# Peptides against a protein of PDB entry 5HDT: the designs that were tried, part 9

Target 1, 163 residues: chain A of PDB entry 5HDT
Amino acid sequence: MVVKTFMDMDQDSEEEKELYLNLALHLASDFFLKHPDKDVRLLVACCLADIFRIYAPEAPYTSPDKLKDIFMFITRQLKGLEDTKSPQFNRYFYLLENIAWVKSYNICFELEDSNEIFTQLYRTLFSVINNGHNQKVHMHMVDLMSSIICEGDTVSQELLDTV
Target 2, 163 residues: chain A of PDB entry 5HDT as posed
Amino acid sequence: MVVKTFMDMDQDSEEEKELYLNLALHLASDFFLKHPDKDVRLLVACCLADIFRIYAPEAPHTSPDKLKDIFMFITRQLKGLEDTKSPQFNRYFYLLENIAWVKSYNICFELEDSNEIFTQLYRTLFSVINNGHNQKVHMHMVDLMSSIICEGDTVSQELLDTV

## One batch from the design tools (peptide; made by RFdiffusion4, then SolubleMPNN)

Design b1_p9_3_s3 (from b1_p9_3, 3 letters changed)
Fold by OpenDDE base, seed 1:
Structure b1_p9_3_s3 (fold): chain B 163 residues (1-163), chain A 9 residues (1-9)
Amino acid sequence: as target 1 above (163 residues)
Amino acid sequence: KPVMNFGKP
């Protein structure tokens, strides 16, 4: 399974990274980003998160437009964190944990539309945050948002005022 | 867990 392949791969696995690079690029295609099945989209998001982890600090996606599409896509999947009783919650948790740890959204500071991406991320996170989430979920959400605020000098004042 | 990330040094 593709999901397991990327999940189990280490950053220093140079041969594997090169072997699966084309697959990584294909997973960011519109076919997968716009897949009609929400469970498939979640798996795609997890794979993309793992791809950022594996190739850090150098993302294999070079197109600014493609990077924007990917992060807007990942942001949309985070809505699934809302239902803590969902059978898929553990995968949503994995997605959150990964992007918080890898700081993948920090790639967006190099993008022209970074403010749009960060705005949508914060809106999504605040829409799903609730008291039913355990401490680890809250910690990852805080880490994700704090990293962007602390490291970003391009974040709009409007966004900062809403935090 | 990753050794490298996309955060600032």
Scores: peptide ipSAE 0.453, ipTM 0.885, DockQ to the pose 0.151
Fold by OpenDDE base, seed 2:
Structure b1_p9_3_s3 (fold): chain B 163 residues (1-163), chain A 9 residues (1-9)
Amino acid sequence: as target 1 above (163 residues)
Amino acid sequence: KPVMNFGKP
């Protein structure tokens, strides 16, 4: 399966990275980003997160509009963190862990609409954060948010109002 | 953990 393929791939697997580049590009298509099945969308988000991990520090997506779509898409999936008893929670956790470690959202600093993306991310995270989450979930959420604040040159007033 | 990431130095 595609999910397992990208999950098991290392950053230094140059031949595999080249082999699966076209697949990585196709996974960011509207067909997958707008798939009607929420479980499929979660799998797509995990694949995209892994793709950023594998190709770091170079994102294979070159279109600013496509990058924006991807991060807005990933942000929407993070709402699934709200239900800790869901059978899909571990995949939501994986998604959160990945984007926190890889710092994939830092790609957005090069985008014109970075403030919109970060604002949506923070609003989403604050909407799902609760005391039922374990310490690791909290840690990843804090790492994700603090990294953006610390590495960003400026933040929008809208983002500041959200915090 | 990734060896390389997208964070600033």
Scores: peptide ipSAE 0.456, ipTM 0.886, DockQ to the pose 0.151
Fold by OpenDDE base, seed 5:
Structure b1_p9_3_s3 (fold): chain B 163 residues (1-163), chain A 9 residues (1-9)
Amino acid sequence: as target 1 above (163 residues)
Amino acid sequence: KPVMNFGKP
């Protein structure tokens, strides 16, 4: 299982990271990012989050356009956090926890379209935040947004006004 | 090894 493979992999597993690098690259293909199955897209997002974790502090994706596609894709999946009673919520939680801890969105500061990505992220997060979320979910959301604001030298005033 | 992330110093 691809999901389990990346989930169980550590950052110091150099030989294993090399072995599965091609698979990591394949998971970012349009085939997976545009997959018609919503549950498959969630699993893909979790795998991508794990890939960023495993290869930190260097993403294996070298194309700026591909990186943009990935983060816009992950952002779209975060919409699933809105339903706390969904059977898939634990996977959405995993995704949120991962990207908050790994600070994977900080990669976007190197991208020309960072403002677009961050704006979409913040709009998505604020659209799904509700009183049904427990303290941990709220903390991860705050950590994710705060890290970008505090560490972002390229964060526009327009984005700050949106927050 | 220390756990790495993409955070800024």
Scores: peptide ipSAE 0.460, ipTM 0.881, DockQ to the pose 0.148
Fold by OpenDDE base, seed 3:
Structure b1_p9_3_s3 (fold): chain B 163 residues (1-163), chain A 9 residues (1-9)
Amino acid sequence: as target 1 above (163 residues)
Amino acid sequence: KPVMNFGKP
C-alpha cells in the first residue's frame, strides 16, 4: 500500500527516497487533491504529511502555487478533527501530530500568500477544538500555532485578531 | 544524525 510505504520510510533512506520521488510528486496532482472521496483525500493528506517528513528540510515540491494548494488542502482536511468518534479520527490525529512535529507549515513563510494560509489554519483549528479532545490533541494544536507565531516575522492583523 | 524538520535553525 502506498500509504504504508511513506509512513514506514525514514529520513535516512536515501535510496528509497529517490525511488519513490516520482510517486510523491504525483500524489500532489489535482487528481488527488480534488478527489471526490473524502476518505481518499484524508489518505492523500497523510501521505503528503509523510512526504514532507521524509524529505525535510527540503520539500520535493518546487512550485509556490502547488505548495499553496497543498497546504490549503491539508487545512481543509483538519476539519475532520472535530468528530472524535469518527472511525477516521486516528488518521486525522496522525495528520495533526505529523504537521506539528515536522513544522511543515513553516514552508509557507516563503510564499506570498502565507498570511492567508495561516489565517485559514488558525480559523480551522479554533473551529474544531472542543472538550472531547484529549490532552495530546490540544498540545499538538497549540504547538502548531505557537511555532508559526514564534518563527514568523510578518503576521497580518487579521491573524492577530484571530489568535 | 538529528531528525530534520522545517523549523528555523
Scores: peptide ipSAE 0.460, ipTM 0.879, DockQ to the pose 0.150

Design b1_p9_4_s1 (from b1_p9_4, 5 letters changed)
Fold by OpenDDE base, seed 2:
Structure b1_p9_4_s1 (fold): chain B 163 residues (1-163), chain A 9 residues (1-9)
Amino acid sequence: as target 1 above (163 residues)
Amino acid sequence: MKGPKVVRS
């Protein structure tokens, strides 16, 4: 399975990184980002998170528009964190944990539409944050939001209004 | 998840 392939791959696996580069690019296609199946979209998001992890600090995607699409896509998937009893919650947790640890969203600072991406991320996170989440979930959410504030030179007023 | 050795700063 593609999900397992990227999940098991290390950052220093240079030969594998080259081998699966084409697959990584295909996973960011509209076919997958706009897939009608919710479970497939979650799997795609996890794969993309792993791809950002594997290729850190860079990403194999060269198009700024594609990067924006990817992070907006990942942001939309994070809405699934709202249901802690879902059988897919652990996979949503994996997604959150991954992007928080890797600081994947920090790539967006190089994008012109970074403020839009961060605003949507914060709005999404605040919409799903609740007291039913365990401490680890809260920590990753805080880490994700804090890292963006700390690494950014400035934040937009729209983002400040969201916080 | 495996902890990353390299993170994006």
Scores: peptide ipSAE 0.187, ipTM 0.871, DockQ to the pose 0.131
Fold by OpenDDE base, seed 5:
Structure b1_p9_4_s1 (fold): chain B 163 residues (1-163), chain A 9 residues (1-9)
Amino acid sequence: as target 1 above (163 residues)
Amino acid sequence: MKGPKVVRS
């Protein structure tokens, strides 16, 4: 199982990181990012989150355009947090917990279109946050947003006004 | 999940 492979991998597993590098690159292909199955896209997002965790503080993706596509893709998947009663909520929680803990989105500050990515992220988070979320979900959402604000020399005033 | 030793920032 590809999902389990990356989920169980540690950051210091240099041999495995080299072994599965090509797989990590393939998972970011349009085939997976634009996969028609919603459940597959969620699994792909979780794998990508783990890839960002494993290779932190860097990412194995060399193309800025590819990185943008990935983060826009992950942002779209976070929309699934809106339904706390969904059978897939635990995987959405895992996705949120991972990217918040790793501060994965902070890599976007190196991208030309960081403002677009952050704007879309904040719009998504504010659209899904609700009273049905427990304190852990709220904490991760706050951690994710605050980490971007704290590091955000490139964060637009428009985005700051929405916070 | 197991927390990462190294984070992005």
Scores: peptide ipSAE 0.185, ipTM 0.869, DockQ to the pose 0.123
Fold by OpenDDE base, seed 1:
Structure b1_p9_4_s1 (fold): chain B 163 residues (1-163), chain A 9 residues (1-9)
Amino acid sequence: as target 1 above (163 residues)
Amino acid sequence: MKGPKVVRS
C-alpha cells in the first residue's frame, strides 16, 4: 500500500527515496488531486505530507504551479478537522501533525502565489478551530500558523493584520 | 508519527 510505504519511510533512507521518487511524482497528478472520493483524497494528502517530510528540506516537485496545487489541495483537506467524532479524524490529525512538525508550508515562500496559499490556510484553520479540539490539535494549528508568521518576510500585511 | 530529523526553516 502506497500510504504505508511513505509513512514508514525515514528521511535518511536514500535508497528508498530514489526508488519511490517516480511514485511520489505520480501522486501529485491531477488524477489524485481531483479524485472524486473524499477518503481517497485524504489518503493522498497524507502521502504528500509524508513525501514532504521524507525529502525535507527539499521537495521532489520542481514546478511552482504544481507546488501551489498541492498545498491548496492539502489546505482543502484540513477542513476535515472540523468533525472531531469522524472515524477519519485520526488521519486528519496525522496530516496536521506532519505538516506542522515538518513546517512543510514554508516551502511556499519561494512561490509567487504564497500569499494566496497562506490566506487560504489561515481561513481554513480558523474555520475549523474550536474548543472541542484537544491541546495537541490546538498546538499543531498554532505552530503551523506561527511558523509562517515568524519566517515570512513576504507575507502580506493584510494577512498579518487579520491575525 | 516519528518526529523528523530535518525540518524546514
Scores: peptide ipSAE 0.187, ipTM 0.869, DockQ to the pose 0.119
Fold by OpenDDE base, seed 4:
Structure b1_p9_4_s1 (fold): chain B 163 residues (1-163), chain A 9 residues (1-9)
Amino acid sequence: as target 1 above (163 residues)
Amino acid sequence: MKGPKVVRS
């Protein structure tokens, strides 16, 4: 399915990146971001994470408002990391690992509402961290937050106080 | 997960 298509795609697959560009754009539509099924939203988040990976350091989304919606959406999905016993935990782990490794949130520094996005991210992560997670989960959470802090010269003091 | 060759800085 779609999730496997993007998961298996490489960054240097230029022909595939062009071929599936419209699909990537459609996956960021309100239909998917506001899908009533929680499991579908998780799959969408994983696809979006892979899209950010594939097109890194750029993104196919040209609208700043759309980018904000996407990252706020991904942030909301990360709350699913709270239940380590959930059958969906491995997908939440994949989401976390991906966005931490790619440093996907760093694209938000170009957005006017970056402080809001990062604040919500930190609040979400701190709400679920230290909840029976193994060392790998902790490492990715720290890496995700640290990647933003390391670029803190463009981050407000309010955000730094949140951390 | 496949490791990315390019990471956003």
Scores: peptide ipSAE 0.178, ipTM 0.867, DockQ to the pose 0.120

Design b1_p9_4_s2 (from b1_p9_4, 4 letters changed)
Fold by OpenDDE base, seed 3:
Structure b1_p9_4_s2 (fold): chain B 163 residues (1-163), chain A 9 residues (1-9)
Amino acid sequence: as target 1 above (163 residues)
Amino acid sequence: MKGPKVVKS
């Protein structure tokens, strides 16, 4: 199973990282990013988050356009955090926890459209945050946003004003 | 979660 394969893989598993590189690239294809099934897209997002974890601090995706597509895709999936009673909430939580811990979005700092990506991320998080979320969810959301604001000189004042 | 490596800007 693809999901379990990446979830169980360590960051220092160099032979496995090389072996499954092509699979990682396939998971970022339009077939999966534009899949019509919402639950499939969530699983894909979790796999992509694991891939970023495994290959941190680098990414196996070399195309800036592909990286933008991936992070915009992941951002769209985070909208599922809104309903804490959803059967899939635990997977949405895993996605949030993973990308916050790994600081995956920091890869976007070198992208030309980083401000667009970060703006969409903030808007999405603020649109879904509610009192039904426990302290851990709120903490991960804050960690995810604050790391981007505090890490680099590339964060524009315009972005901060939009938030 | 596994591993200590994170993405740094």
Scores: peptide ipSAE 0.283, ipTM 0.835, DockQ to the pose 0.140
Fold by OpenDDE base, seed 1:
Structure b1_p9_4_s2 (fold): chain B 163 residues (1-163), chain A 9 residues (1-9)
Amino acid sequence: as target 1 above (163 residues)
Amino acid sequence: MKGPKVVKS
């Protein structure tokens, strides 16, 4: 399965990275990003997060527009963190943990629309953050947002004012 | 999950 393949792959697996490059590119297609099944979209998001982890510090996606679409897509999936009792919460947690640890969103600093992406991310996270989340969830959310604030020299004043 | 490489700006 695609999910298991990328999840088990290490960052230094150069031969595997080359082997599955085409699959990684295909997973970012509109077919998957706009899939009607919510559970499928979550799986796709997890795969994309793993792809960013595997290819870090770079990404196999060269198109700025495609990168924007991917991160906006991942951001939308993070809304699923709002329900801690959901059967799929463990996958949402995995998604959050991965992108926070890898600092995947830092790729967006090179994008022209980075401020839009970061703004949407912050709005999404603040909309789902609640006292029902355990310490690990809160830690990853804070790490994700703090890394962008600390590293960003091009972050808009509007975004900074929301913090 | 852990690894040696992260994205940095």
Scores: peptide ipSAE 0.284, ipTM 0.840, DockQ to the pose 0.141
Fold by OpenDDE base, seed 2:
Structure b1_p9_4_s2 (fold): chain B 163 residues (1-163), chain A 9 residues (1-9)
Amino acid sequence: as target 1 above (163 residues)
Amino acid sequence: MKGPKVVKS
């Protein structure tokens, strides 16, 4: 129900954005980010991706630490892209497609720990990318990584070592 | 996906 609510919401729904702001904030709580159920964590990640889409270019989360936690959380979920035959692969694809299209990780440029976040993202993507992924998956991965390189003023040595 | 707005650094 929550997943569908955010998925169906567009970026210009100002009244709805205000109405569901508290829910958006609640979904970023440790309760959900550290939920023991893997499927729940994936759904939470998809909801968070939709929240970033809906509120773009600004995030409703004001805490830099919370933003870092969220993107590190999303990054960890992307490990699920490794199994292309999983019944949950379509949701992992949705997550990847969404964050690549919205360029959600660009929010991290204002964070002090942006290089850490980007490094973990790149390491995760390269750890799961394989020849079993179709062209669309590869394109989204490339788009996501290229956007960060193109819009970032600096790239850490650690990130360069990963690439 | 819906919407034209993206995050710009």
Scores: peptide ipSAE 0.287, ipTM 0.838, DockQ to the pose 0.140
Fold by OpenDDE base, seed 5:
Structure b1_p9_4_s2 (fold): chain B 163 residues (1-163), chain A 9 residues (1-9)
Amino acid sequence: as target 1 above (163 residues)
Amino acid sequence: MKGPKVVKS
């Protein structure tokens, strides 16, 4: 129900955004980010992606440390893209599509540890990219990486050398 | 997906 709630919400639902703000904050707690169930973590990641979409261009999370934790968490979930035959692949696709379209990781440019986050993202994406992915998956991966390079004045040369 | 707002650096 929580997943559906955020998935069905659009960016102009101001009253609903206020109503579910506390839920959005709770979903970013260590209880969910460090949940032992892999399927739960995937659902949490999708919810967080929807939250970033709904509140774009800003995030409801005020702590830079919390934002870092969230994006590192989402990055770890993207490893699931490597198994194209998994029953959960559609949710991984949704996660990728969402964060690519919204350009969610661009929030990280204001974070002190942005280079660390981007480095982990690129390493993860290149580790899962394979010829088994269809054109849409490749497109979203390229879009996600390109948006960071094109819009990131703070992207280090070291990061560029590693990709 | 539809929506007018995206994150920009």
Scores: peptide ipSAE 0.287, ipTM 0.838, DockQ to the pose 0.141

Design b1_p9_4_s3 (from b1_p9_4, 5 letters changed)
Fold by OpenDDE base, seed 1:
Structure b1_p9_4_s3 (fold): chain B 163 residues (1-163), chain A 9 residues (1-9)
Amino acid sequence: as target 1 above (163 residues)
Amino acid sequence: MKGPKVVHS
């Protein structure tokens, strides 16, 4: 299974990284990003998060437009964090933990539309964060947002004023 | 998950 393949792969697995590179590129296609099944989209998001982890500090996606689509897609999936009782919450947690730990959104600093991506990310996180989340969820949300604020050189003043 | 040794910056 594709999800398990990327989940179990290490950053120093050069042979596997080369072997599955084409699959990684294919998973970012519109077919998967616009898949009608919500559970499939969540699995795709987790795979993409693992791909950003595995290939760090580089990303296999070279198109700025494609990178924007991917991060906007991942951001939309994070809305699923709002329901802590969902049977899929563990996968949403995995997605959050991964992108926060890997600092995947730092890739967006090289994109012209970085402010749009960060704005949508913050709006999404603020809309789902609540006291029902445990300490680990809160920690990852804070780490994800603070990393962008503290390490970014191109974050808009409007976004900074919102925080 | 296992923490990554290398992250994006």
Scores: peptide ipSAE 0.524, ipTM 0.931, DockQ to the pose 0.121
Fold by OpenDDE base, seed 3:
Structure b1_p9_4_s3 (fold): chain B 163 residues (1-163), chain A 9 residues (1-9)
Amino acid sequence: as target 1 above (163 residues)
Amino acid sequence: MKGPKVVHS
């Protein structure tokens, strides 16, 4: 199971990180990012989140365009947080918790389209946030957005005005 | 989830 392989892997597992690097690159292919099954896409997103965790503070993906595709993809999956009664909610929570804790979106600061990525992230989070979410979900959402706002000088004033 | 020792910054 690919999902369990990355979920159980530690950051200091250098031999395993080298062994599964090609698999990590494969998971970011268009085949998986554009997979028609939303449950498969969620599993892919969780794997990608774990990959960003495992290889921190670096990312194994060298293409800026690929990184943009990945973060736009992850952002789209976060829409699943809307329904707290969904059978897949625990996996959506794992995705949110991971990317917030690891600060994965900080990778986007070196991308030329970072403002587009952050704008879509904020719009998505505000579209799904509701009173059915517990305090932990709310804190992760706030931590995720606050980390981006407080980092660097790359966040546009236009984005800040819309938040 | 196990908390990471290293994060992105």
Scores: peptide ipSAE 0.522, ipTM 0.931, DockQ to the pose 0.120
Fold by OpenDDE base, seed 2:
Structure b1_p9_4_s3 (fold): chain B 163 residues (1-163), chain A 9 residues (1-9)
Amino acid sequence: as target 1 above (163 residues)
Amino acid sequence: MKGPKVVHS
């Protein structure tokens, strides 16, 4: 399975990183980002998160528009964190843990539309955060948001209005 | 998840 392949791959697996580079690029295609199956989209998001992990500090996606699409896509998937009793919650947790730990959204600082991406991320997180989430979920959400604030040069008014 | 050695900044 593709998900397992990227999940099990290490950052220093240079031969595998080269071998699966084409697959990584294909996973960011509109076919997958706009896939009608919600479970497939979650799997794709997890793969993309792992790809950002594996290829750190670089990203194999060179198009700014494609990167924006990817992060907006990942942001939309985070809405699934709202249901802690879902069988898929652990996979949503994996997605959150990964992007927070790897600081994947820091890639967005190089994008013209970074403020839009961050604003949507914050709105999504505040939309789903609740007292039913355990401390680890809260920690990753806080880490994800605080990292962007701490490492960004400026914060848009729209983002400040969300916080 | 295993923690990454390298992260984005």
Scores: peptide ipSAE 0.529, ipTM 0.933, DockQ to the pose 0.121
Fold by OpenDDE base, seed 4:
Structure b1_p9_4_s3 (fold): chain B 163 residues (1-163), chain A 9 residues (1-9)
Amino acid sequence: as target 1 above (163 residues)
Amino acid sequence: MKGPKVVHS
């Protein structure tokens, strides 16, 4: 499965990174980002998170508009963290853990609409953050938000007021 | 998840 392929891939796997680059680009297409199946969208989000991990500190997506679409898409998936009893919660946890650890949202600092992306991220996280999550989930949420605040020299005061 | 050696900054 594609999900496992990217999940098992290491950052130093240069041959595999080159081999699956076109697949990584294809996974960011509207077909997948707007897929009608919620579970498929979650799998796509996890793949995209792994892609940002594998290709760090670079991203294979060259279009700023595409990057914005991807991060807005990932942000929407994080809403699924609200239901801790869901069968898919562990996969939502993986998504959160990945993007927090990899600091993938730091890519957004290069985007014109970074403030919009970060604002949506914070609103989403705060909407779910106190829903019976364990300490690990809370830590990843805090780490994700803190990395943006602490490393973002271009973070607007409006965003800071939102937090 | 295995931690990445390189992260975005």
Scores: peptide ipSAE 0.526, ipTM 0.931, DockQ to the pose 0.121

Design b1_p9_4_s4 (from b1_p9_4, 6 letters changed)
Fold by OpenDDE base, seed 2:
Structure b1_p9_4_s4 (fold): chain B 163 residues (1-163), chain A 9 residues (1-9)
Amino acid sequence: as target 1 above (163 residues)
Amino acid sequence: MKGPVVTHA
């Protein structure tokens, strides 16, 4: 399973990182980002999160447009956090935990449309936050949002209105 | 999950 392959990989696994680089690039293709199956898209998002973890502090995706597509895609998957009783919730939790811990969205500071990405992230997170989430989920959501606020240079008025 | 040594911060 591709998900397990990236999930088990370390940041210093240089030989494996080189071996699976082409797969990492292919996972960001429209075939996967626009896959009709919701569960497949979640698995793809988890793989992409792991790819950002594994290749940190770099990312194998060099196109700003592709990076924007990826982060908008990941943001859309975070909507699944709303249902804490879903059988897929553990994977949504994994996605949230990963991107918060790795600070993956900090890659977006180099993108022209960073404020659009951040605004959509905040809107999504606030739309799914509910009392069914435990302390760890809330912690990761706070970590994800506060990191962007603390490390951001310029924040748009739209983002400020969202917060 | 597996924690990172390096982040994107």
Scores: peptide ipSAE 0.459, ipTM 0.878, DockQ to the pose 0.123
Fold by OpenDDE base, seed 4:
Structure b1_p9_4_s4 (fold): chain B 163 residues (1-163), chain A 9 residues (1-9)
Amino acid sequence: as target 1 above (163 residues)
Amino acid sequence: MKGPVVTHA
């Protein structure tokens, strides 16, 4: 399983990181980002989150356009956090926990369209936050948002007004 | 989850 391969990989697994680099690049293709199956898209998002974790502080994706596509894609998947009773909720939790812990969205500060990405992220998170989420979910959501606001001196006032 | 040694911050 590809998902398990990246999930089990550590940041210092240099040989594995080199071995699976091409697979990491392939997973960011339009075929996967636009896959018709919602569950497949969630698995892809988790893999991409793990890839950002494994290769931190770098990302194997060199194209700014591709990075934007990836983060917009991940943002869309976070909408699935809205239903705490979903059979897939634990996987959405994994996605949230990962990107919050690794601070993967901080990669976006290098992108020209960072403000657009952050705006969509915040709108998405506030649209799904509800009282059914446990304290850990809320904590990760807050950590994710606060990291961007507190560490981003390039964040526009427009984004701050949105928050 | 395995804790990251390095983040993107």
Scores: peptide ipSAE 0.466, ipTM 0.884, DockQ to the pose 0.123
Fold by OpenDDE base, seed 5:
Structure b1_p9_4_s4 (fold): chain B 163 residues (1-163), chain A 9 residues (1-9)
Amino acid sequence: as target 1 above (163 residues)
Amino acid sequence: MKGPVVTHA
């Protein structure tokens, strides 16, 4: 299983990182990002999050346009955090925990459209956050947003004013 | 997740 392969891989697994690099690139293709099955898209998002974790502090994706597509894609998946009783909530939690832990969205600071990406991220998080979420979910959401704010020298004042 | 972890910060 592809999901398990990346989930179980460590950051220092150099041989495996090289072996599965082509698979990582393939998972970011339009075939997967625009897959018609919502559950498949969630699994793809989790794999992409793991790929950002495994290859940190770099990313295997060299195209700025591709990186933008990936982060906009991940942001759309985070909407699934709203339903805490969904059978898929644990995977949405994993996605949130992962991207917060490794500060994946900080990759976006080198993108010209970083403000658009961050704006969509914040709007998405505030649209799904509620008092029904447990402390860990809230903590990860705050950590994710704080990681971006802490790099505020490269964040637009407009975005900061909306926080 | 368990640390230490290299991040993108």
Scores: peptide ipSAE 0.467, ipTM 0.872, DockQ to the pose 0.112
Fold by OpenDDE base, seed 1:
Structure b1_p9_4_s4 (fold): chain B 163 residues (1-163), chain A 9 residues (1-9)
Amino acid sequence: as target 1 above (163 residues)
Amino acid sequence: MKGPVVTHA
């Protein structure tokens, strides 16, 4: 299983990282990013999050446009955090936990469209955040947003005004 | 989850 393969892989697993590099690249294709099944898209997002973890501090994706597509895709999946009673909530939590812990969105500082990505991320998070979330969810949301603000040499004034 | 040795920060 693809999801389990990347989830179980460590950052120092050099042989496995090389072995599954092509799979990592294929998972970022439009076929998967635009998959009609919502559950499949969630699994794809989790795999992509693990890929960013495994290959840190670099990403295997070389195209800025592809990176933008990936982060916009992941951002859209985070909307699923709004329903804490969903049977898929644990996977949405995993996605949030991973990208916050690894600081994956900090890759976006190298992109020309970083402000668009960060704006969409913040809009999404503030649209789903509520007092019904447990402390761990709140912590990861805060960590994710704070990391971007604290390193925000390229963060637009418009985004800062919305915080 | 397991903590990463390296982040993207």
Scores: peptide ipSAE 0.458, ipTM 0.873, DockQ to the pose 0.113

